# Peptides against a protein of PDB entry 4PN1: the designs that were tried, part 6

Target 1, 261 residues: chain A of PDB entry 4PN1
Amino acid sequence: KIEMNFLNKPIVPDTTKVISNFLTHYLITEPVEHVEIEAKLGTLIDLETQNRFEFPVMNETILNPEFNLRTRFESDMTASEHKYLNEFLNQAFRDSQKPGRLPFAYKHTKQVDLFYETEDNSRDKIRVSKNQSDNQVLACVKKRRVADLFLYCPNDAFDIRISISDELPVSMPSGNQQPSLTRLKDRVGYVHQEIKIDLTKTTQNDPVYDTTERHELEVEFGNIADLRDRAQKAKDGMEAPLFRRVQLFMDNVRILRREHS

## One batch from the design tools (peptide; aimed at target 1 L149)

Design b1_p9_5_s4 (made by RFdiffusion4, then SolubleMPNN; from b1_p9_5, 3 letters changed)
Fold by OpenDDE base, seed 3:
Structure b1_p9_5_s4 (fold): chain B 261 residues (1-261), chain A 9 residues (1-9)
Amino acid sequence: as target 1 above (261 residues)
Amino acid sequence: SLWEKMTAK
């Protein structure tokens, strides 16, 4: 018989604990009402060199948000990398359809996101999402980025940003308002065990990145209610369910960030 | 700080 360790009990990776605490804060302690929790693949860029930052660590490392590390996060990848990940996920999808597996769900969507300034000129913008084919409104939300947690991943192709956002459903902006930004999204979505993986090609005039097209991969918790329940249990002293869910999420992220052409 | 909040028991 093999035991896990000298206590014969599971050991939770420190990364899992830190992320779990991060999530618990915004799920339970200071709860975000309409929370979205996602991880994006990208690159931590050194603002001084404009190259990928090099931290004196040798493995996946959560960066302490107390430190200004003079970095920016570029949530982008090359078209080649994006294509590779798409092919990889397509294969994973196919494999999951086999007997004995839990299947992926798949959805391809093309939408346009229209961003509007709020009436109070707050930092929060209203996003109206429409289906490109029939112009039907899919969503209208006021989205606010609440918090970020960055993971430097020196051994992988990508670094990770985990983001907490508030997506408040709101009424459509007045007909007299013009969008400040228009974004075309071609999104391929995969869902496995309520973890959503999206490959998105975005076309926009982005004044920040000075790009017309971006290729993004994001991983999102698809069942916030369940996650919140798990976080509450964690606060109540039962951490295992939350840790397991975070571990699942992070394992999916880890798989994806290791893949490259 | 966020870190303090996250690490507080």
Scores: peptide ipSAE 0.029, ipTM 0.686, DockQ to the pose 0.399
OpenDDE base, seeds 1, 2, 4, 5: peptide ipSAE 0.027, 0.027, 0.025, 0.025; ipTM 0.656, 0.698, 0.658, 0.689

Design b1_p9_6 (made by RFdiffusion4)
Pose (drawn by RFdiffusion4):
Structure b1_p9_6 (pose): chain A 256 residues (1-205, 211-261), chain P 9 residues (1-9)
Amino acid sequence: KIEMNFLNKPIVPDTTKVISNFLTHYLITEPVEHVEIEAKLGTLIDLETQNRFEFPVMNETILNPEFNLRTRFESDMTASEHKYLNEFLNQAFRDSQKPGRLPFAYKHTKQVDLFYETEDNSRDKIRVSKNQSDNQVLACVKKRRVADLFLYCPNDAFDIRISISDELPVSMPSGNQQPSLTRLKDRVGYVHQEIKIDLTKTTQNTTERHELEVEFGNIADLRDRAQKAKDGMEAPLFRRVQLFMDNVRILRREHS
Amino acid sequence: SIDYTGTSS
């Protein structure tokens, strides 16, 4: 017989607790009506060296946003790194279809991104996405970035950025308006337990941009867990962000 | 406010 600790009850990891606080704030305390919560793989770049961020730590750590660390985030990866993750996810996809497993879901989207500027002093963009096939509109949203949280991961090829955005559905722009940006997007979507794993390849109308993103697919349920956490019963919220961060961690450690 | 105890600077 073995116990996990001298209390024999599970304990919350420090990171899971902190991220739960970050998510509960923008879900409950200062709520965002149309919230998107996603984490992207990429690289923390030191502004002076223009290389990967160096920090005297040995494990995955959350950077305090109230400190100026002179850093930016590159949400990009090589074509090989993108293909490697694609193969790994495909293999993980088929293994989930076997007996006893909760299966993956799959959705491949070939669409066009149209970005517009706003009439306000804000730096928000109005995004219009259309099918590359029939050109029917998939979405028309005004997107505002609310908050970011950076995880420096010295043991891995990737760092993590957790973004909280606000995607408000808006009406279509006028025809007599030039889009600020137009590009193709090849999004390969995997879904497991309502956690979305998106593998995107965007083509600039040339420059290619390869990304991997992991986002909560069921916000309404997550908001409910955030409410219960604020009222004391915080176990379901913890179990949720633990699953999210563990998925993000698995994909982060996958590299040649 | 958000509690950032345990974060690195």

Design b1_p9_6_s1 (made by RFdiffusion4, then SolubleMPNN; from b1_p9_6, 3 letters changed)
Fold by OpenDDE base, seed 2:
Structure b1_p9_6_s1 (fold): chain B 261 residues (1-261), chain A 9 residues (1-9)
Amino acid sequence: as target 1 above (261 residues)
Amino acid sequence: SIDWSGTVS
């Protein structure tokens, strides 16, 4: 008979614990009311070299947010990489439709995000999201970035940023107000076990700056209520459910960041 | 342990 280890009990990777604690803080301890939790694939850039940062580590490593590492995160990839991931996910989708598997759900969405300045010209802008086809309002929110957790992944094509955001529902801007920024989003969305995987092509039209196109892949927790419940249980001493959910999330992220053309 | 009380500006 084979045992898991010398205790013959499950053990939780430290990465899972760290992320779980991070999430628990913003779910329970200092709860974000309208929380969005997502991981984006990208690159940690050394501000001095403008190249991908190099840390003296050999595997996936959560960076300590208490240290200023003089980095920025570029949540972008090439069109080629984006296409590759799209094809990869399409295949994964197809495979999941087979008997005995849990199926992916698929959705293609095209929306426009209109950003409006606030009365006090605060950093947080009002975002009105509309469906591109019929101009129907999908959401009107003020999104605030609350916290980030960065994973340096030296063995993979991408690094990871896990972000906590607060998407506060707000009233529509005044009719006489013009948007300061417009983003067109072409999103292909996949959902598996309530984890959302989105490939998004974003075209941003800025009145001041040139049009910018981005290719992003993001992984999001699709059931925040469940996650919050798990986090509460963890706070109460039962950590296993949260650990399992975080592990699932991270495994999906790990799969994706390894795929590249 | 990390103090998570800080927020991103």
Scores: peptide ipSAE 0.114, ipTM 0.687, DockQ to the pose 0.103
OpenDDE base, seeds 1, 3, 4, 5: peptide ipSAE 0.008, 0.008, 0.101, 0.086; ipTM 0.530, 0.508, 0.636, 0.675

Design b1_p9_6_s2 (made by RFdiffusion4, then SolubleMPNN; from b1_p9_6, 3 letters changed)
Fold by OpenDDE base, seed 3:
Structure b1_p9_6_s2 (fold): chain B 261 residues (1-261), chain A 9 residues (1-9)
Amino acid sequence: as target 1 above (261 residues)
Amino acid sequence: SIDWSGTYS
């Protein structure tokens, strides 16, 4: 007989606890009503060197938000990296269709996001999402970034930003307004166990600035209600369900950030 | 412990 440790009880890694606490705060303590929780793969850039941030740690490390490390997060990746991840996920999708596995769902979407300034000229913008094919309005929301949690991952191809956002449904902007920014999104989405993985090619057209292209991979909690329920249970003393869900989320993130050609 | 309020501004 083998025991997992001298207590013969599961032990939760600090990473899981910290992230769980972070999520619990914005799910329960100061709840964001229309919360979106996602992790993006990218690179922490040291503003002083303009190179990837270097911190005296040897593994995945959550950066303390109370410290200003003078970094920025670049969520972009190379086309080659993006392509590799796409191929990797395609294979994972195929493998998951086999008997005995839980299958991925797959969806390919092409939409245009139109960003409008708000009436109060706040930093928050109204995003109108339309289907590229027929221009049908898919959504109109005011998105506010609430919080970020950064993971420095020195051993992996990417660092991670976990973001809490509030996506408030709002009415369409007035017909007199022109978008301040347009983004063409070519997104392939994978869903496994209610964790969403999106590969997105974004073409951004700014009327004033040059068009830019970005390649992003994001991992999102697909069932916020369940997550909120788990977070509430955690606040009530039962942390295991939340820890398990966060662990699942992070394991998927860890898989992805390690994959590169 | 961390006060998560105001983690983004």
Scores: peptide ipSAE 0.079, ipTM 0.701, DockQ to the pose 0.118
OpenDDE base, seeds 1, 2, 4, 5: peptide ipSAE 0.015, 0.018, 0.013, 0.008; ipTM 0.523, 0.566, 0.428, 0.457; seed 4 fails the geometry check

Design b1_p9_6_s3 (made by RFdiffusion4, then SolubleMPNN; from b1_p9_6, 4 letters changed)
Fold by OpenDDE base, seed 2:
Structure b1_p9_6_s3 (fold): chain B 261 residues (1-261), chain A 9 residues (1-9)
Amino acid sequence: as target 1 above (261 residues)
Amino acid sequence: MIDWSGTYS
């Protein structure tokens, strides 16, 4: 007979608990109405050295947002790394189609994002997303970054930024307004157990700067209503459902950040 | 049919 530990009861890792508490805050305590919760793979850069952040830890570590560590997060990766992850996820997709597994869903989307200035000259821009093929409007939102949680991952190819955003639906800009910025997004999306994994190639044309291309991988909670319900239960003293969902999310993130060519 | 080339096609 095997037991889990000397108490023979589940124990929750600190990482899971901390992230769960972070999410609960913005889901329940100070609720974001149209919340988006995603993790992006990238690199924590030390502003002083302009190199990857170096901290005296040996494994995955959540950075305390109360401390100014003088870092920035670069969510870009090389085309080679991005391609490798694409191939990796393609294989994972294929394997998940086998009997006895829960299958991935797959979607390839090409869209253009048009950014408009607001009348109040607020920092947040209105984003109109359109499908490139038929110019159909997919969304019109004002997205506000609410909070970030950074994970320093010294043993992995990537660090992680978990972001809470508010995507407020707004009316379309007036017809006389011109977009201040346009971005082309080529995205392949994988969904497994309502966790969304997106590989996105973003192309931006700037009249002043050369065309820039960014390669990003993001992992997102696909069922916010369920997550909010779990968070509420956690506030009410039943934390297990939330912990399980966060654990699933983070395990997927951990798999991805370890993969590199 | 799935385009396995992803964002690189």
Scores: peptide ipSAE 0.018, ipTM 0.545, DockQ to the pose 0.016
OpenDDE base, seeds 1, 3, 4, 5: peptide ipSAE 0.013, 0.013, 0.010, 0.017; ipTM 0.497, 0.460, 0.437, 0.521

Design b1_p9_6_s4 (made by RFdiffusion4, then SolubleMPNN; from b1_p9_6, 4 letters changed)
Fold by OpenDDE base, seed 2:
Structure b1_p9_6_s4 (fold): chain B 261 residues (1-261), chain A 9 residues (1-9)
Amino acid sequence: as target 1 above (261 residues)
Amino acid sequence: MIDWSGTVS
C-alpha cells in the first residue's frame, strides 16, 4: 500500500495553518460580529518601483503583516483577464452540472451602492445597496476593514489579499442626505460548496475624475457560522475541520489566480 | 504567535 508519508498521517501545509490562525483570531479571539471574509485577486505593488512587488521567494508566501514592505494592493485586473476568468468559471459551472459532481450555483446581480457620510464624519461610510432593476434595498451597512493578509504569488498572474471586514447593519440614512458616492456593480456570482466566487464590474462616477471601471474577482466564505464553529473547535484543540475548510477555500483561490488570458 | 491586530492596510 502507498502511504501518505513516513508517519502515514495527514499533514497540514504551513500556509493553511497560518491562514487558519489568522481567521481564528477574528472569528474567536477578537471576534468580529458581522464578519465578512474574502480573498481578492490583484497585484501587490511595490511603492518604490510602482511595479509588481518582487521578493526573493519562488512560490506562494504569506507576507508577515508585522513588516512594512512598502506595498499597496491593487484589487483590479484588465477587462480581458476578467472576461477570461468569466469564461473559465462558466465552463467550470457547466462541468459541475454533470452527474457525479457537486454543482455550482449561479447568480447574476446588478446593484447600486450608495455611500453616505456619517454624522461624525467617520472614515466608515454607510453603504446602501439597491437592486438596479427594482430599487429594492438589499443592505444598509457600515463596512469596516478589520484586517488584511497578503499572499505574494510569484508564479501566478495575481497576488491575493485576504480581508476581514465587519459589515455592521445600520439604519438607513435620513431622507435629506445625499450620497457622497455612487457605484454600479455588475456581479456574476458562483457558489460551490458554500464558497462564493464573484466577478464584479464596478463603475464609479467621480465628479472630479472621469468614470472609472474596475474588474474584480472575489472569493468569499459563504457559511460564516460554520466557519466560526470550526474555528472554535480549533481553539479547543480540534483543528482538522478548520484546516479542511481553509484548504478548500485556498485551493479555489489558487485555481483562479493561475488563470490568465 | 503573531498579533493580528493592526493588520489593516
Scores: peptide ipSAE 0.109, ipTM 0.598, DockQ to the pose 0.128
OpenDDE base, seeds 1, 3, 4, 5: peptide ipSAE 0.067, 0.097, 0.016, 0.084; ipTM 0.522, 0.585, 0.491, 0.557

Design b1_p9_7 (made by RFdiffusion4)
Pose (drawn by RFdiffusion4):
Structure b1_p9_7 (pose): chain A 256 residues (1-205, 211-261), chain P 9 residues (1-9)
Amino acid sequence: KIEMNFLNKPIVPDTTKVISNFLTHYLITEPVEHVEIEAKLGTLIDLETQNRFEFPVMNETILNPEFNLRTRFESDMTASEHKYLNEFLNQAFRDSQKPGRLPFAYKHTKQVDLFYETEDNSRDKIRVSKNQSDNQVLACVKKRRVADLFLYCPNDAFDIRISISDELPVSMPSGNQQPSLTRLKDRVGYVHQEIKIDLTKTTQNTTERHELEVEFGNIADLRDRAQKAKDGMEAPLFRRVQLFMDNVRILRREHS
Amino acid sequence: SIDYTGTTS
């Protein structure tokens, strides 16, 4: 017989607790009506060296946003790094279809991104996405970035950025307006337990941009867990962000 | 406010 600790009850990891606080704030305390919560793989770049961020730590750590660490985030990876993750996810996809497993879901999208500027003093963009096939509109949203949280991961090829955005559905722009940006987007979507794993390849109309993003697919249920956490029963919220971060961690450690 | 106890600067 073996116990996990001298209490024999599970304990919350420090990171899971902190991220739960970050998510509960923008879900409940200062709520965002149309919230998108996603984490992207990439690289933390030191502004002076223009290389990867160096920090005297040995494990995955959350950077305090109230400190100026002179850093930016590159949400980009090589074509090989993108293909490697594609193969790994495909293999993980088929293994989930076997007996006893909760299966993956799959959705491949070939669409066009159109970005517009706003009439306000804000730096928000109006995004219009259309099918590359029939050109029917998939979405028309005004997107505002609310908050970011950076995880420096010295043991891995990637760092993590947790972004909280606000995607408000808006009406279509006028025809007599030039889009600020137009590009193709090849999004390969995997879904497991309502956690979305998106593998995107955007083509600038040339320059290519390869990304991997992991986002909560069921916000309404997550908001409910955040409410229960604020009222004391915080176990379901913890179990949720633990699953999210563990998925993000698995994909982060996958590299040649 | 958000509690950032345990974060690294």

Design b1_p9_7_s1 (made by RFdiffusion4, then SolubleMPNN; from b1_p9_7, 3 letters changed; failed a check: a repeat of another design)
Amino acid sequence: SIDWSGTVS

Design b1_p9_8 (made by RFdiffusion4)
Pose (drawn by RFdiffusion4):
Structure b1_p9_8 (pose): chain A 256 residues (1-205, 211-261), chain P 9 residues (1-9)
Amino acid sequence: KIEMNFLNKPIVPDTTKVISNFLTHYLITEPVEHVEIEAKLGTLIDLETQNRFEFPVMNETILNPEFNLRTRFESDMTASEHKYLNEFLNQAFRDSQKPGRLPFAYKHTKQVDLFYETEDNSRDKIRVSKNQSDNQVLACVKKRRVADLFLYCPNDAFDIRISISDELPVSMPSGNQQPSLTRLKDRVGYVHQEIKIDLTKTTQNTTERHELEVEFGNIADLRDRAQKAKDGMEAPLFRRVQLFMDNVRILRREHS
Amino acid sequence: MTWEEMTAD
């Protein structure tokens, strides 16, 4: 017989607790009506060296946003790094279809992104996405970035950015208006336990941009867990962000 | 939101 600790009850990892606080704040305390919560793989770039961020730590660590670390985030990866993750996810996709497994879901989207500027002093963008096939509109949203949280991962090829955005559905722009940006987007979507794993390849109308993002697919249920956590029963919220971060961690460690 | 609130137990 073996116990996990001298208490024989599970304990919350420090990171899971902190991220749960970050998510509960923008879900409950200062709520965002149309919230999107996603984490992107990429690289933390030091503003002076223009290389990867160097920090005297040996493990995955959350950076305090109240400190100026002179850093930016590159949400980009090589074509090989993108293909490597594609193959790994495809293999993980088929293995989930086997007996005893909770299966993956799949959705491949070939669409066009149209970005517009706003009439306000804000730096928000109005995004219009259309099918590349029939050109029917998939979405028309005004997107506002609310908060970011950066995880420096010295043992891996990637760092993590957790973004909290606000996607408000809005009406279509006028025809007599030039879009600030127009690009193609090849999004390969995997879904497991309502956690979305998106593999995006955008083509600028040339320059290509390869990304991997992991986002909560069921916000309403997550908001409910955040409420229970604020009221004491915080186990379901912890179990949720633990699953999210562990998925993000598996994809982060996958590299040649 | 403050760092103290984010790292609160």

Design b1_p9_8_s1 (made by RFdiffusion4, then SolubleMPNN; from b1_p9_8, 3 letters changed)
Fold by OpenDDE base, seed 2:
Structure b1_p9_8_s1 (fold): chain B 261 residues (1-261), chain A 9 residues (1-9)
Amino acid sequence: as target 1 above (261 residues)
Amino acid sequence: ITWEELTAE
């Protein structure tokens, strides 16, 4: 008989534990009411060099948020990289439809996001999302970035930002208010085991700058209620359910960040 | 969130 280790008990990797604690904090300890939890693929940029951040590590590493590393995160990729990932996910979708597999769900959406300044001059803007096809309102929220956790991935094409956001539903802006910013989003969404993977092409018109197009890939927890429940159980000493869910999430992220043309 | 909270057992 083979055993897992000399204790014959499962061991939780440090990365999984840290991320689990990060999530638990904003799910349970300081709970965000309308929480969104997502990981974006991108690049950690060293503000001093304006190049990709360099650190003497050889694998996926969570950066300590207590240290100011003087970095910024660019949640963008090239059109070619984005296309490659789209094709990759399409193939994964097809493969998952085979007998014996859990299938992906697929959805293609096109929306326009209208951003409005708040009357109280708050830093947070109101975002009204509308379906491009029929102009129906999909959502009206005030989104606040609560916290970030950065993973430096020296062996992969992308670094990772895990973000906690609060998406507070709010009333529609007054009819006389004009949007300060408009973004067009073309989103291809894949869902597998309640983990959402979105490829988004965002077009933004700036009055000063030329039209810019951004290509983003994000991975999101699709069942926050379940995740919150798992986090609560973790606080109560039953950590395995949360660890397993975080492991699943991170494995999907790891697969994606390794892919490149 | 603090390092201590992130690394808590």
Scores: peptide ipSAE 0.467, ipTM 0.944, DockQ to the pose 0.884
OpenDDE base, seeds 1, 3, 4, 5: peptide ipSAE 0.456, 0.458, 0.400, 0.466; ipTM 0.942, 0.940, 0.925, 0.944

Design b1_p9_8_s2 (made by RFdiffusion4, then SolubleMPNN; from b1_p9_8, 3 letters changed)
Fold by OpenDDE base, seed 2:
Structure b1_p9_8_s2 (fold): chain B 261 residues (1-261), chain A 9 residues (1-9)
Amino acid sequence: as target 1 above (261 residues)
Amino acid sequence: MTWEELRAK
């Protein structure tokens, strides 16, 4: 008989614990009511070199938020990389439909996001999302970025930003108000075990710059209520359910960030 | 969050 280790008990990696602590804080300790939790693939850019950040480590590393590493995160990839990931996920979708597997769900959506300034000129913008096909309002929210956690991934094509956001539902802007920004989003969404994986092409018309297109991949917790429950249990001393959910989330992220064209 | 709050325990 083979045992996992000399205690014959699972060992939880530090990465899982740190992320779990991060989530628990914004789910339980300082709770965000309308929380969105997502990981985006991108690149940590060293502001001094304008190249990808370099640190003397050889594996996935959560950056200590107390240290200003003078970086920015670019949540973008090339069209080729995005296409590759799309094809990869399509194959994963197909494979998951086979007997004995848990299937992916798939959805392709096209929406327009209209951003409005607040009357008080708050940093937070009101976002109205509409379906491109029928102009149906999908959401009207005031989104606030609450916190970020960055993972430097030297062995992979992409680094990771895990973000906590507050998406407060709000009333529609007044009819006389014009949007300050409009974004078209072409989103291909995959859901597996309540983990959402979205590939998004975002087109934005900038008054100063030509039309720009961004290619993003994000991984999101699809069941916040369950996650909050797990986080509460963790605060109460039962950490295993939260760890398992975080591990699942991160494993999916790890799979994706390793793929490249 | 602080390092103390985040660190694995």
Scores: peptide ipSAE 0.440, ipTM 0.946, DockQ to the pose 0.845
OpenDDE base, seeds 1, 3, 4, 5: peptide ipSAE 0.168, 0.123, 0.161, 0.438; ipTM 0.777, 0.772, 0.777, 0.945

Design b1_p9_8_s3 (made by RFdiffusion4, then SolubleMPNN; from b1_p9_8 with M6L)
Fold by OpenDDE base, seed 5:
Structure b1_p9_8_s3 (fold): chain B 261 residues (1-261), chain A 9 residues (1-9)
Amino acid sequence: as target 1 above (261 residues)
Amino acid sequence: MTWEELTAD
């Protein structure tokens, strides 16, 4: 018989452990009440060179947040890359409908996001999301970015930002208030084993600048309650369920960031 | 978070 190793016990990769600890912190230790946890594909840009960040490593690596690397993260890709990923996910969807597989769920949504200033002129804006077809309000929230974890991926087309956000439900702005910003979103969403994958085309009109279009891919934990339960178990000494869930999430991210034409 | 917190057992 074959054993896993000389201890015949599973070994957890550092990446899984670090991400698990990151999540546990904002789920349990300093809990965010209305937490959103997502990974976005993009590019770490070196502010000094304005090129993609370079580091002498050959593997996916989590950047130490204690170091200021003078980088910014651009959560964008080309239209061609976005199209390719869409086709790839469509095929994955079709394959998952076969007998013996767990099926994807699919949803296509078009929405408009209206951003409003708060009464206290805080940095956080109120976002009202409406369905483009019937103008129905989908959500009204104040989103706050809580924390980020960056992964440099030298072998792939994209780097990764894992973000913790707080999406606080708030009351609708007054009818007399005008939005400071409007964004159109065309989103194709795929869900597999409660992991949500979204391809989003965002159009923003600026009166001074040309219309900008952004193409984004994000991967999100679709069941926060389950994740919080797993994180609590981890805090109580049973880490395996959380590690398994994080591994699933990261494997999906790894699949996506490796796909390119 | 600190390095210590992220890598803690």
Scores: peptide ipSAE 0.438, ipTM 0.936, DockQ to the pose 0.864
OpenDDE base, seeds 1, 2, 3, 4: peptide ipSAE 0.373, 0.433, 0.406, 0.361; ipTM 0.915, 0.934, 0.925, 0.910

Design b1_p9_8_s4 (made by RFdiffusion4, then SolubleMPNN; from b1_p9_8 with M1I M6L)
Fold by OpenDDE base, seed 2:
Structure b1_p9_8_s4 (fold): chain B 261 residues (1-261), chain A 9 residues (1-9)
Amino acid sequence: as target 1 above (261 residues)
Amino acid sequence: ITWEELTAD
């Protein structure tokens, strides 16, 4: 007979525990009503050096948010990296269609995001998303970034930012308002076990700067209701269901951040 | 969120 350890009980890794607690806080303790939880691949930049952040660690490390490390996160990658990940995910999609596997779902969307200033001059802008093909409104929200958790990944191509956002549905801006910013988004979305993986090409025209294109990869929890339920159970002492879901999420993130051309 | 909350059991 083989046992898991000398206690013969499951052990939750620290990373899973910390992330679970992070999620539980904004799902249950200080609940965000219309919560979006996503991880973005990118690079932690040291503000002093303007290079990738360097810390004397050898593996995935959650940065303590209580410490000001004087970093910024760049949620971007090269076109070639983005293309590689797209091809990688396409292959993963194909493989998942085979018998005995749980299949990916795939969706390609092109949308335009129009940002409007609020009448109260709040920092949060109203975002109206429209489908590029038929100009139908997909969403009208006021998105607020609530919290971030950063993972420094020295052995991988990318660092990770896990973000909690509040996407509050709001009424459409008045017809006399003009958007302050317009972004075109070309997104390919993959869903596996209710975990969403999006590759997005964002084009933005700036009056001062030339047109910029950003390439982003995001991993998002696709079932917030279930996640909230799991988090509540965790608060009630039933932590295993949440840990398992977080583990699944993070494993997908880990797979993606390791991939590079 | 605090360190204590993040590392709580």
Scores: peptide ipSAE 0.475, ipTM 0.945, DockQ to the pose 0.910
OpenDDE base, seeds 1, 3, 4, 5: peptide ipSAE 0.431, 0.457, 0.282, 0.474; ipTM 0.933, 0.938, 0.868, 0.945

